# Peptides against a protein of PDB entry 3OIQ: the designs that were tried, part 13

Target 1, 212 residues: chain A of PDB entry 3OIQ
Amino acid sequence: KNRIFVSSSKDFEGYPSKAIVPVQFVALLTSIHLTETKCLLGFSNFERRGDQSQEDQYLIKLKFKDRGSERLARITISLLCQYFDIELPDLDSDSGASPTVILRDIHLERLCFSSCKALYVSKHGNYTLFLEDIKPLDLVSVISTISTKSTNSSKHSSSELISECDLNNSLVDIFNNLIEMNRDEKNRFKFVKLIHYDIELKKFVQDQQKVL

## One batch from the design tools (peptide; aimed at target 1 L59 K63 L119 V121)

Design b1_p12_7_s1 (made by RFdiffusion4, then SolubleMPNN; from b1_p12_7, 5 letters changed)
Fold by OpenDDE base, seed 5:
Structure b1_p12_7_s1 (fold): chain B 212 residues (1-212), chain A 12 residues (1-12)
Amino acid sequence: as target 1 above (212 residues)
Amino acid sequence: MKMDNDLDLEPP
């Protein structure tokens, strides 16, 4: 089955009822919800959606029904947090309470670019996105990818499953949306407040701001 | 379609 690249979580409004559709998107990790009974990851591209919160535009459910799926969910969260340098409370506390992790607005401190594969599953007018795969993206690699492709209009590599154009366009759109948020005095997002704000990101943002 | 993660949907 062909996986559909999704540039907007609004696309799901038009998706069929009673369907299973493999999808892929790229977005920023915005939230983590790990409880005793569920695991959710929130993602956003910060597409303007009126006055609604721009976080959690893609709320992705991890399987969390048995000890095996729960363990996989916890490992997934731990690996993502290790990759993005997100501090988690010790998930291994010998106190027989399953640690609850609720992180929100992650994008205010860290740009956690992620390529997600999910299953869209719908029934009775509603849908859920189930995580199939997640690839964290390195910010330097994202910046380099955007910077190098603004200059190469030339030619062909037909191999494998997602238009490299769709990924790049979505990465550009995310940065453009973040630049707009950074320019908005009412928006809490500011690049200078990112823990990992460096000279490279500063330069990239300054150069992108001149094109917008 | 509306997003709802409390749906009793099993992924295949």
Scores: peptide ipSAE 0.398, ipTM 0.903, DockQ to the pose 0.815
OpenDDE base, seeds 1, 2, 3, 4: peptide ipSAE 0.396, 0.397, 0.397, 0.397; ipTM 0.902, 0.903, 0.902, 0.902

Design b1_p12_7_s2 (made by RFdiffusion4, then SolubleMPNN; from b1_p12_7, 5 letters changed)
Fold by OpenDDE base, seed 5:
Structure b1_p12_7_s2 (fold): chain B 212 residues (1-212), chain A 12 residues (1-12)
Amino acid sequence: as target 1 above (212 residues)
Amino acid sequence: MKYDPDLDFEPP
């Protein structure tokens, strides 16, 4: 199945009605919304959209219709939060109540780079996105990938052509947008406020700031 | 298309 790489969530405005389109994007995790009835993940590339909130540009539904899908959603959230060192309230409440998790503005504390596969689904002029797969990306790996302009096109099979270029361009665009947000005194985002702000990230940001 | 979180459609 040809999966479309999406560089902007605005692309969905031009997408067809009454379609199912497999898509992939790379973005920062910005929100988690887990209730008894739904599971949503918010992602953003922080693309400038005028005065609109830059968080949650990609709102992704997890299937949450039966005990099996709910369990998979909870496990997915737990694994993502474990990977990104996001503190969750204990999902194992002895009280039999399904724990509600509402996290927002995750990007203010942690850069949670994620490669997402989703289904764009449209009906009646509206669309939604369903999660098919999510791969958390290690920040050191992201920094290394941007810093090392991939000169090694190792020819691995022409059927998984989400262009390494599209991934790299999206990662660069995200960092550029974060640098702009960091420079804006009105923006809440600051690299120095990230819990994981280290010497490597500091150096990388300083080096990228010289190119912009 | 407009985003709708309440779109009553599940992919197969």
Scores: peptide ipSAE 0.558, ipTM 0.925, DockQ to the pose 0.774
OpenDDE base, seeds 1, 2, 3, 4: peptide ipSAE 0.557, 0.557, 0.555, 0.555; ipTM 0.925, 0.925, 0.924, 0.925

Design b1_p12_7_s3 (made by RFdiffusion4, then SolubleMPNN; from b1_p12_7, 4 letters changed)
Fold by OpenDDE base, seed 2:
Structure b1_p12_7_s3 (fold): chain B 212 residues (1-212), chain A 12 residues (1-12)
Amino acid sequence: as target 1 above (212 residues)
Amino acid sequence: MKYDPDLDLEPP
């Protein structure tokens, strides 16, 4: 099935009714919402949307309808949080109540770059997004990819026409948006407040700020 | 389309 690369969550405003569309996007993880009845992941590229919150521009459902899907959702959250070094309460509590996890504004402490595959599903003028797959992206790898302007069009003849260009452009756009947020005194986001703010990220941000 | 987090749709 042809998967559509999505550069903006506004694209879904123009998407068809009564459709199922496989999509892919790259964004920062902004929120985690796990309860007894639902699991949601919030993502953002921090595209300016007027006075609207820049968090949770992509709100993605995990399947949470049976014990198997609930277990898969919990494992997915645990693995993502382990990868990004996000502190979670123990999800495996022997007390038969599944712990409620509500994390917000994750991007204020950690840049959790994620490549997401999702299903757009629409009915009655509304849509929802379901997670199909998630690949966490290493920040050093993201910085390296943007910095090298990879002319390596490795023609991987895999039938998913997601150009390395679309991925790279989205990563650049996210960083540019974060730089604008960092420059805004009213914005809570500051690179120097990231727990993982190191010399490499500092240098990259300083070099990118000279181009903007 | 409008986003609905409570939209009772099962993905296929």
Scores: peptide ipSAE 0.517, ipTM 0.919, DockQ to the pose 0.826
OpenDDE base, seeds 1, 3, 4, 5: peptide ipSAE 0.515, 0.516, 0.517, 0.517; ipTM 0.919, 0.919, 0.919, 0.920

Design b1_p12_7_s4 (made by RFdiffusion4, then SolubleMPNN; from b1_p12_7, 6 letters changed)
Fold by OpenDDE base, seed 3:
Structure b1_p12_7_s4 (fold): chain B 212 residues (1-212), chain A 12 residues (1-12)
Amino acid sequence: as target 1 above (212 residues)
Amino acid sequence: MKYDPSLDFEPP
C-alpha cells in the first residue's frame, strides 16, 4: 500500500472520513505523555498556524490496551529518550504503579528530529494517528543532508521509500520555521538555549539566516 | 477531519 508523505498536519483536514491511511512525516519531538491508561508522542514542524500553539501539531498514539502493548510503549519511549539524551524516571519500578512521564516543550532544550510512520484512522468527522514506526535522526546528519543537497540515493530497497526531496524539503522548512521563531522576541525558542548548541549548529543557522 | 485524542479507535 502506498504510504503518503505529509508535509503539513493541515493536510489531514482534507483527508477522508472512515478511512485508514498509512502516512509518513518528519518533525521535531515536542512532548511525551505516558500515564497508566495512555501513551502519546507530540511532534511539530512549527508551521505557522496563526495565534495557536505550534507544539504537538502531530499528536501520535501508541497502542496501550494490555501489558504487552504497554511494555512496547515503554520500551519505545526509553529507546527514544536514550537516543536524544532525555532523562527519564526509571520505568521498570516493581512498585506496581506505572511511572507517569509528562514532558513538554522538548524542542526548547533539544532538537529531536524524528521520521515517523503512522496510521491515520478516521471515524465520524474525527481522526487519530497511531505510531507504526519511528526513526530518530541525528542533528549532524540533518545539517549535512540540508547543506549538501545530497542526491545520494541510498539503495534501500524498501517499497516504502519517501522521496529524498520530500524529506529534505521538510527538514529545510523546519529549520526555516525555527529561524523565524528565534528572530521573534515573543517566542520562547532560541537556538542559544539548546543544551547541544555548538559551533556547527551556530554556523549552519548563521548561513541559513543569510538565505532567508 | 478534526483531530480527536480521545478516540479509542485502534487500527485492526
Scores: peptide ipSAE 0.457, ipTM 0.902, DockQ to the pose 0.784
OpenDDE base, seeds 1, 2, 4, 5: peptide ipSAE 0.451, 0.456, 0.450, 0.453; ipTM 0.903, 0.915, 0.911, 0.914

Design b1_p12_8 (made by RFdiffusion4)
Pose (drawn by RFdiffusion4):
Structure b1_p12_8 (pose): chain A 183 residues (1-47, 54-90, 99-149, 165-212), chain P 12 residues (1-12)
Amino acid sequence: KNRIFVSSSKDFEGYPSKAIVPVQFVALLTSIHLTETKCLLGFSNFEQEDQYLIKLKFKDRGSERLARITISLLCQYFDIELPDPTVILRDIHLERLCFSSCKALYVSKHGNYTLFLEDIKPLDLVSVISTISTKCDLNNSLVDIFNNLIEMNRDEKNRFKFVKLIHYDIELKKFVQDQQKVL
Amino acid sequence: SPSFDDSLEYPD
């Protein structure tokens, strides 16, 4: 194929006013909006706000069920508690870091666009840390995301703090320290 | 904030 990797949401400024373009990006899962009619997943690389809003479209009940199972499995994979109805989660990153490699379809018309979900591969934080420590677009993005997360942690006013993560590991405490030295 | 158009359909 010819899937285009996007490193930032701003890249979508050069895209056609009406086209279907397969894209791929890497980011943290930050929000979920699940209704009976639609589902939106928000991701961000914190270059520090929501940036990518991915839509799972479904019309009938059969496809709604699939959307619900998909959200259920994604949340279970990240140890996110889910009440299973309108379901809303925000600033997931303040509590859990959820790196994700996502493939999407950019669909635009009249200059407006929507990113539809084709695939989402969750990335284990342990693998993310290891991939950064031992050592392309994926890795560049993982590095940039972690750097921004580091600067957010330094900033006293920012609500993001690693020590406040429900999964604050000893190894996470270690990687963050040895990561600031590079700065 | 993210740009989003809810009127668009997922392609076949």

Design b1_p12_8_s1 (made by RFdiffusion4, then SolubleMPNN; from b1_p12_8, 4 letters changed)
Fold by OpenDDE base, seed 2:
Structure b1_p12_8_s1 (fold): chain B 212 residues (1-212), chain A 12 residues (1-12)
Amino acid sequence: as target 1 above (212 residues)
Amino acid sequence: GPKFDDSLEKPK
């Protein structure tokens, strides 16, 4: 079955009450929840959803049922945090208690663009997303992708890949949403408060703001 | 709409 690209978590409203659907999306990492019993990642595209929190629009569960899956989850979190330069407590502490990691509002400090593959599993109208794959995206590459009108539609219609258009559109939408948040005085998100706010990002945001 | 349910398990 072809993996479905998801542009909005609202798309799940149209999904069957009992289904298993492979999905993919691009979003910002917003939260990490790692305990002794579970691992969750939160993502958002910051689409406006009325009065609902814009955070954790995509909650993804990592398998955490056995020592092997727990280890994989911890490694996944570690690698993601290393990639995005997120400070974590030492997860490998020899002290027999696995450290709890609860990070929220990651997007307030770092833009952690991620391409996610997940399994949508629904039962009785509720759902869970299970992580299948995650690819962190480099911010410079994201900016470049949006800035360059990719004329090269390599129509590799491989059923498993995000189209360049879908990726680009999602990235643009995220930035546009962030720009709106940045303009809102009530919103805590500000580009200038990002730890990695540099001249390139500044210029890109300024240029994008002129188009909106 | 559908809600996230952390109690759901991944199918085998």
Scores: peptide ipSAE 0.664, ipTM 0.964, DockQ to the pose 0.592
OpenDDE base, seeds 1, 3, 4, 5: peptide ipSAE 0.664, 0.663, 0.662, 0.663; ipTM 0.964, 0.963, 0.963, 0.964

Design b1_p12_8_s2 (made by RFdiffusion4, then SolubleMPNN; from b1_p12_8, 4 letters changed)
Fold by OpenDDE base, seed 2:
Structure b1_p12_8_s2 (fold): chain B 212 residues (1-212), chain A 12 residues (1-12)
Amino acid sequence: as target 1 above (212 residues)
Amino acid sequence: GPKFDDSLEEPE
């Protein structure tokens, strides 16, 4: 079955009440919830959803049912945090209690763009997303991708790949939403508060703000 | 709309 690109978590409103659907999306990592019994990742594109929290629009569950899956989840979290320069407590503490990691509002300090593949599983009208694959995206590469009008639509219509257009559109939408949040005095998100706020990001945001 | 349900398990 072809993997479906998801541009909005509202797309799930049209999904069957009982289904298994492979999906993919691009979003910002917003939260990490790792306990002894579960691992969840929160993502958002910061699409306006009325009065609902813009955080954790995509909640993704990592398989956490056996030692192997737990280990994989911990490694996944570690690698993501290493990539995004997110400080974690030592997960490998020799003290037999696995440390609990609860991070929220990651986007307030770091823009952690991620391309996710997940399995949408619904039952009785509720759903869970299970992580199948995650690719962290480099911010410089994201900025470059948006800034370059990619004329090279290599129409590799391979059913499993995000189209360049879909990726670009999603990235643009995220940045536009962040710009709106940055303009809102009531919103806690500010580009200048990002730890990695540099001249390149500053210039990109300034240029993008002129188009909006 | 559909809600996230953390009680669901991944199909084998």
Scores: peptide ipSAE 0.704, ipTM 0.968, DockQ to the pose 0.594
OpenDDE base, seeds 1, 3, 4, 5: peptide ipSAE 0.703, 0.703, 0.703, 0.703; ipTM 0.968, 0.968, 0.967, 0.968

Design b1_p12_8_s3 (made by RFdiffusion4, then SolubleMPNN; from b1_p12_8, 4 letters changed)
Fold by OpenDDE base, seed 1:
Structure b1_p12_8_s3 (fold): chain B 212 residues (1-212), chain A 12 residues (1-12)
Amino acid sequence: as target 1 above (212 residues)
Amino acid sequence: GPKFDDSLEKPE
């Protein structure tokens, strides 16, 4: 089955009430929920949804059924947090209790761009996303990708390749949404409050604001 | 619309 690129979590409104669909999207990591019984990751593109919280538009489950899958989930979380410089409690504590990690509003301190592959599974009109693959994206690379609009429409029509256009459009949309949030005095998100706010990001945001 | 359901299991 071909993997579907998802530009909005609203796309799921058109999905069957009972389905298994491989999907892919790009979004910001917003939450981590790791307990003794489950592991969830929250992502958002911050698309405006009226008065609903813009967080956790994509909730993804990691398999957490046996010691092997639990270990894999913990390793995945550790590696992601290491990549994004997110501080976690020591998960290797010799105390036989697996530490609980509950992080929310990650986007207020760090922009954690991630390319996710997931399995959409629906039953009786409800759904779950199961993580298949995750690739953290470097912010500098994201900025460079948006800034260098590759005019090379090389029509490589391979049915499995996400259009570079779809990826770029999603990244642009996320930044545009963040710019709107930054302009809103009621919104808690501010670029200047990001721990990694630097001259490059500042310049990029200023340049993007001129075209909005 | 469809809601997230944490009770759903991954089909094998």
Scores: peptide ipSAE 0.684, ipTM 0.965, DockQ to the pose 0.592
OpenDDE base, seeds 2, 3, 4, 5: peptide ipSAE 0.682, 0.681, 0.676, 0.676; ipTM 0.965, 0.965, 0.964, 0.965

## One batch from the design tools (peptide; aimed at target 1 S122 Y127)

Design b1_p13_1 (made by RFdiffusion4)
Pose (drawn by RFdiffusion4):
Structure b1_p13_1 (pose): chain A 183 residues (1-47, 54-90, 99-149, 165-212), chain P 13 residues (1-13)
Amino acid sequence: KNRIFVSSSKDFEGYPSKAIVPVQFVALLTSIHLTETKCLLGFSNFEQEDQYLIKLKFKDRGSERLARITISLLCQYFDIELPDPTVILRDIHLERLCFSSCKALYVSKHGNYTLFLEDIKPLDLVSVISTISTKCDLNNSLVDIFNNLIEMNRDEKNRFKFVKLIHYDIELKKFVQDQQKVL
Amino acid sequence: NEFLEEFEHFSQP
């Protein structure tokens, strides 16, 4: 194929006013909006706000069920508690870090566009830390995301704090420290 | 939240 890797949502400025372009990006899962009619997943690389809004489209009940199972499995994989109806989660990153490699379809018309979900591969935080410590686009993005998360933690006014993560590991405490030295 | 509820698409700048 010819899937185009995007490093930022701003890249979508150069894309056609009407085209179907397979894309791929890496980011943190930050929000979920699940209704009976649609589902939107928000991701961000904190270059610090929501940036990617990925849509799971479904019309009939059969496809709704699949969308619900998909959200259920994604949340379970990240240890996110889910009440299973309109379902809303925000600023997931303040509580849990959820790196994700996502493949999407960029569909535009009249200059407007929507990113539709093709695949989502959750990335284990342990592997993310290891991948950064031992040591392309994926890695560049993982590094940039973690750096921004580091600067956000330094900023006293920003609500993001590693110590406030429900999964604040000793190894996470360790990687963050040894990561600031590089700065 | 209102944005997500009303969301249909993004527009290019």

Design b1_p13_1_s1 (made by RFdiffusion4, then SolubleMPNN; from b1_p13_1, 5 letters changed)
Fold by OpenDDE base, seed 1:
Parts: structure tokens; sequence; C-alpha cells
Structure b1_p13_1_s1 (fold): chain B 212 residues (1-212), chain A 13 residues (1-13)
């Protein structure tokens, strides 16, 4: 079954009320919710949605039904946090309570670009996105990909047809949305408040701001 | 079928 690339979380409004559809998107990690009973990841492209929160536009559920799936979810969260330099609260409370992690607004401190594979699962008009795979994207690699104008369509046999164009367009759209948020005085997002705000990111943002 | 039992679902508007 072909995986569908999703550019907007609004696309799911048009999806069937009873289906299982493999999807893929790229977005920023905005939240982590790990409790005793569930594991959720929030992602956003920061697409403007009127007065609604631009956070958690893609709420992704990890399987959390047994000790094996719970362990896999915890390892997934740990690896993502290690990759993005996200400090987790010390999980080493000697009390045999499973550690609770609730992080929000991650994008205010770190740009955590992620390529996600998920299953759209709907029943009775409601849907859930279940994580199948996640690839964290390095910010330097994201900046380089956007900055390299698409002149090398070297046809290497991608048996998984994500158009390099769809990924690139979505990354550009995310940056454009972040630039608009940065220009809005009422918006909490500011590039200069990112922990990893360096000369390279500064230059890239300044160059993109001249095109908008 | 078990995969469908714990719907934390987005309500479509």
Amino acid sequence: as target 1 above (212 residues)
Amino acid sequence: MEFLENFESFKKP
C-alpha cells in the first residue's frame, strides 16, 4: 500500500470515517506526554488555524498496551530526547513508579524537525494517528536541504516515493510559518530564544526573511 | 481488532 505524504493536518478532515491509511509527514516536535497509561507525541507545522493553538496539530500515539510496548515507547522517547538534547527529569526515583514526562512548547527552546511515519486509523468519524517510525532530522541538514536549490534530481531508485520536493516544500513552509510567528510581537516564539540559535541559523533566517 | 480499542480520538469538527 502506498504511503501518503501529508502536508497539512487538515487533510485528515477529508479522510474516510472508517479506514487504515499509512501516512507520512514532516513537522516540529511540540510536546511529549508519557504517563503510566499512555504515550503521546505532539507535532506541528505551525499552519495558521485562526484562534486555535498552533501546537499539537499532529498528535501521535505510541502503542502502550503491555510491558513490551511500554518499554519500546520509553526507549523511543529517551532516544528522541538524547538526539534533540532535551533534558528529561531524572527518571531514577527509587520508588518503582513509572516516570511521568510532560513536556510542552518544545519548539520555543529547540527546533526538533522529525520525519514521521504513522497509521491513520479512523472509526465512527474519529481518528487516531499511531506511530510506525520516526526519523529525527538534524537542523544543519534541514538548512542545507532548503538552501540547495533543487538541481540534482539524480534518479536514485526510491522504492518509497516521497518526493524530495514534498519534504523540501514542507520544510520551507515550516520555516515560513516560524518567520511569521517571530515577526508577531504577540507570539511567544522567537528564534533568538532558541538554545541552539547560532550564526548559521541566524544567517539562514535573515536570508529567508528577505524572500517573504 | 485490539488495535482499535483505546481510541484517544480527534473528533472531526
Scores: peptide ipSAE 0.042, ipTM 0.696, DockQ to the pose 0.260
OpenDDE base, seeds 2, 3, 4, 5: peptide ipSAE 0.041, 0.042, 0.041, 0.042; ipTM 0.702, 0.695, 0.689, 0.698

Design b1_p13_1_s2 (made by RFdiffusion4, then SolubleMPNN; from b1_p13_1, 6 letters changed)
Fold by OpenDDE base, seed 4:
Structure b1_p13_1_s2 (fold): chain B 212 residues (1-212), chain A 13 residues (1-13)
Amino acid sequence: as target 1 above (212 residues)
Amino acid sequence: LEFLENFESFKKS
């Protein structure tokens, strides 16, 4: 089946009430929820949705049913956190107690861009997104990708390739939403409060603000 | 639970 690129989590409102659909999106990691019984990753593109929290627009479940799937979920979280320089307690602690990790509002300290492949699984109008694959994206690479106008739409029309345009548009939309949040005095998000706020990000934001 | 059954069925197909 062809993988569908999703630009908004609202797209799922139009999806079949009983389906299994492979999807892909790009978003910021906003939350991690690891307990003894479940593993969830929250993502957002910060699309405006009234007065509701803009975090966790994409709530992704990791399989967590047996020791093998639990270990894979823990490894996935560890690798993501290592990549994004997120401090975690030791998840391999010999204490026999499965460590609980609950992180929220990750985007307030770090821009954790992630390309996610997931399965949309619905029944009776309710759905769950199951993680198939996750690729963390380097912020410098994201900035470079947006700044380099994709002139080479090499239409490699293989039905499995995300259009470079869809990825770029989603990345631009995320930054535009973050710029709007940064301008809002009531919004907690501020670029200058990011731990990794540097001259490159500052310049990129300033240049992007002139286009808006 | 039903979502997880559908997911496992999908991975086996």
Scores: peptide ipSAE 0.028, ipTM 0.698, DockQ to the pose 0.057
OpenDDE base, seeds 1, 2, 3, 5: peptide ipSAE 0.024, 0.020, 0.027, 0.027; ipTM 0.674, 0.651, 0.696, 0.696

Design b1_p13_1_s3 (made by RFdiffusion4, then SolubleMPNN; from b1_p13_1, 10 letters changed)
Fold by OpenDDE base, seed 4:
Structure b1_p13_1_s3 (fold): chain B 212 residues (1-212), chain A 13 residues (1-13)
Amino acid sequence: as target 1 above (212 residues)
Amino acid sequence: LEFYKNFKSYKKS
């Protein structure tokens, strides 16, 4: 079954009103919403969409219908937050109350690049994206991948492999969008305000800014 | 156009 790479969340506007489509995208984690009744992850590539908030362009649901799925959701959130050094309250607290986690604008403090596999599920024109898999991406690896312009089109003809070109293009687009946001005095996003802002990221941003 | 090709391919696979 061929998974479709999605470069923009606008692509879903052209999707069938009744379908189940496996999709994949790369984006920045922007929000986490874990409550007693739901688990949502927000992602964005920060594509310009007028004056609307650029966060949560990809709103991904985790299954949260039974104790097993709830546990899986909590584990997923915990592991993501551990990977990205996002401080969470203890999710295992014996207090019987499921801890509520509501994080927004994560990208203002941390660039949390993530490769997501999801199911697009539509009915009557409305859709939901259900998480199938998530791979956090290391920022150093992302920077390296963009910088090396790996032209290695390994024609791994397996219908499940996303073109390395599509991934790289999306990563470049995200950085370009962040650079534009950083240049905008009205935008809260600034690279220098990232907790993990280092010499490598600084240099990379400076080099990318020369191409834009 | 490409989406519909991929979607049709996915339904057949």
Scores: peptide ipSAE 0.035, ipTM 0.713, DockQ to the pose 0.031
OpenDDE base, seeds 1, 2, 3, 5: peptide ipSAE 0.033, 0.033, 0.033, 0.034; ipTM 0.674, 0.702, 0.702, 0.705

Design b1_p13_1_s4 (made by RFdiffusion4, then SolubleMPNN; from b1_p13_1, 7 letters changed)
Fold by OpenDDE base, seed 3:
Structure b1_p13_1_s4 (fold): chain B 212 residues (1-212), chain A 13 residues (1-13)
Amino acid sequence: as target 1 above (212 residues)
Amino acid sequence: LEFYENFESFKKK
């Protein structure tokens, strides 16, 4: 089955009530939930949904059923946090207690752009997303990609191609949503409060604000 | 198939 690109988590409302569908999306990491029994990642594109929370629009479950899957989940979280400069407690602590990590509102401090591959699994109208693959995206590369409309089709093999157009459109939509949030005095999100707020991001936001 | 049956965390549509 071809992997479906998802631009909105509202698309899942129209999905079959009993299906397995491979999907992909790009979004910001908003939460990490690691306990003794569960590993969840929250993502959002901050699409306006009326009175619904803009956080955790994509709730992704990692397999967490045996020592092997638990180890893989912990390694995935560790590598993701290392890439985004997110401080975690030592997950390998000899204390025998599985460390609990609960991070929320990650987007208020860091823009953690991530390209995700997941399995949509539904039963009786309810659904869960399972992580298949995650690629963290560098913010400088994201800004560059949006700014240049970089037509550099690197010849990656045809079978795994996220449409470069779909990716770029989703990245633009995320930034537009963040600009709207930044303009809203009631919204906690502000670009100037990001730990990594620099001259490049400032200039990019100012240039995008002139087009909106 | 069993991997997909024991889901405690479903989002309602």
Scores: peptide ipSAE 0.099, ipTM 0.767, DockQ to the pose 0.267
OpenDDE base, seeds 1, 2, 4, 5: peptide ipSAE 0.097, 0.096, 0.092, 0.094; ipTM 0.765, 0.763, 0.763, 0.762

Design b1_p13_2 (made by RFdiffusion4)
Pose (drawn by RFdiffusion4):
Structure b1_p13_2 (pose): chain A 183 residues (1-47, 54-90, 99-149, 165-212), chain P 13 residues (1-13)
Amino acid sequence: KNRIFVSSSKDFEGYPSKAIVPVQFVALLTSIHLTETKCLLGFSNFEQEDQYLIKLKFKDRGSERLARITISLLCQYFDIELPDPTVILRDIHLERLCFSSCKALYVSKHGNYTLFLEDIKPLDLVSVISTISTKCDLNNSLVDIFNNLIEMNRDEKNRFKFVKLIHYDIELKKFVQDQQKVL
Amino acid sequence: SPHNLSKEELEEI
């Protein structure tokens, strides 16, 4: 194929006013909006706000069920508690870090666009840390995301703090420290 | 400039 890797949401400025373009990006899961009619997943690389809004479209009940199972499995994979109805989660990153590699379909018309979900591969935080420590587009993005998360932690006014993560690991405490030295 | 329709859909929720 010819899937185009996007490193920032701003890249979508050069894209056609009407086209279907397969894309891929890496980011943290930050929000979920699940209704009976539609589902939006928000992701961000904190270059510090929501940036990518990925849509799971479904019309009938059969496809709704699939969307619900998909959200259920994604949340379970990240240890996110899910009440299973309109379901809303925000600023997930303040509590849990959820790196994801996502493939999407850019669909535009009249200059407007929507990113539809084709695939989502959750990335283990342990693997993310290891991938950064031992050591392309994926790695560049993982590094940039973690750097921004580091600067956000330094900023006293920012609500993001590693010590406040429900999964604040000793190894996470270690990687963050040894990561600031590079700065 | 391009506009992301998911932003409008998000406001509806």

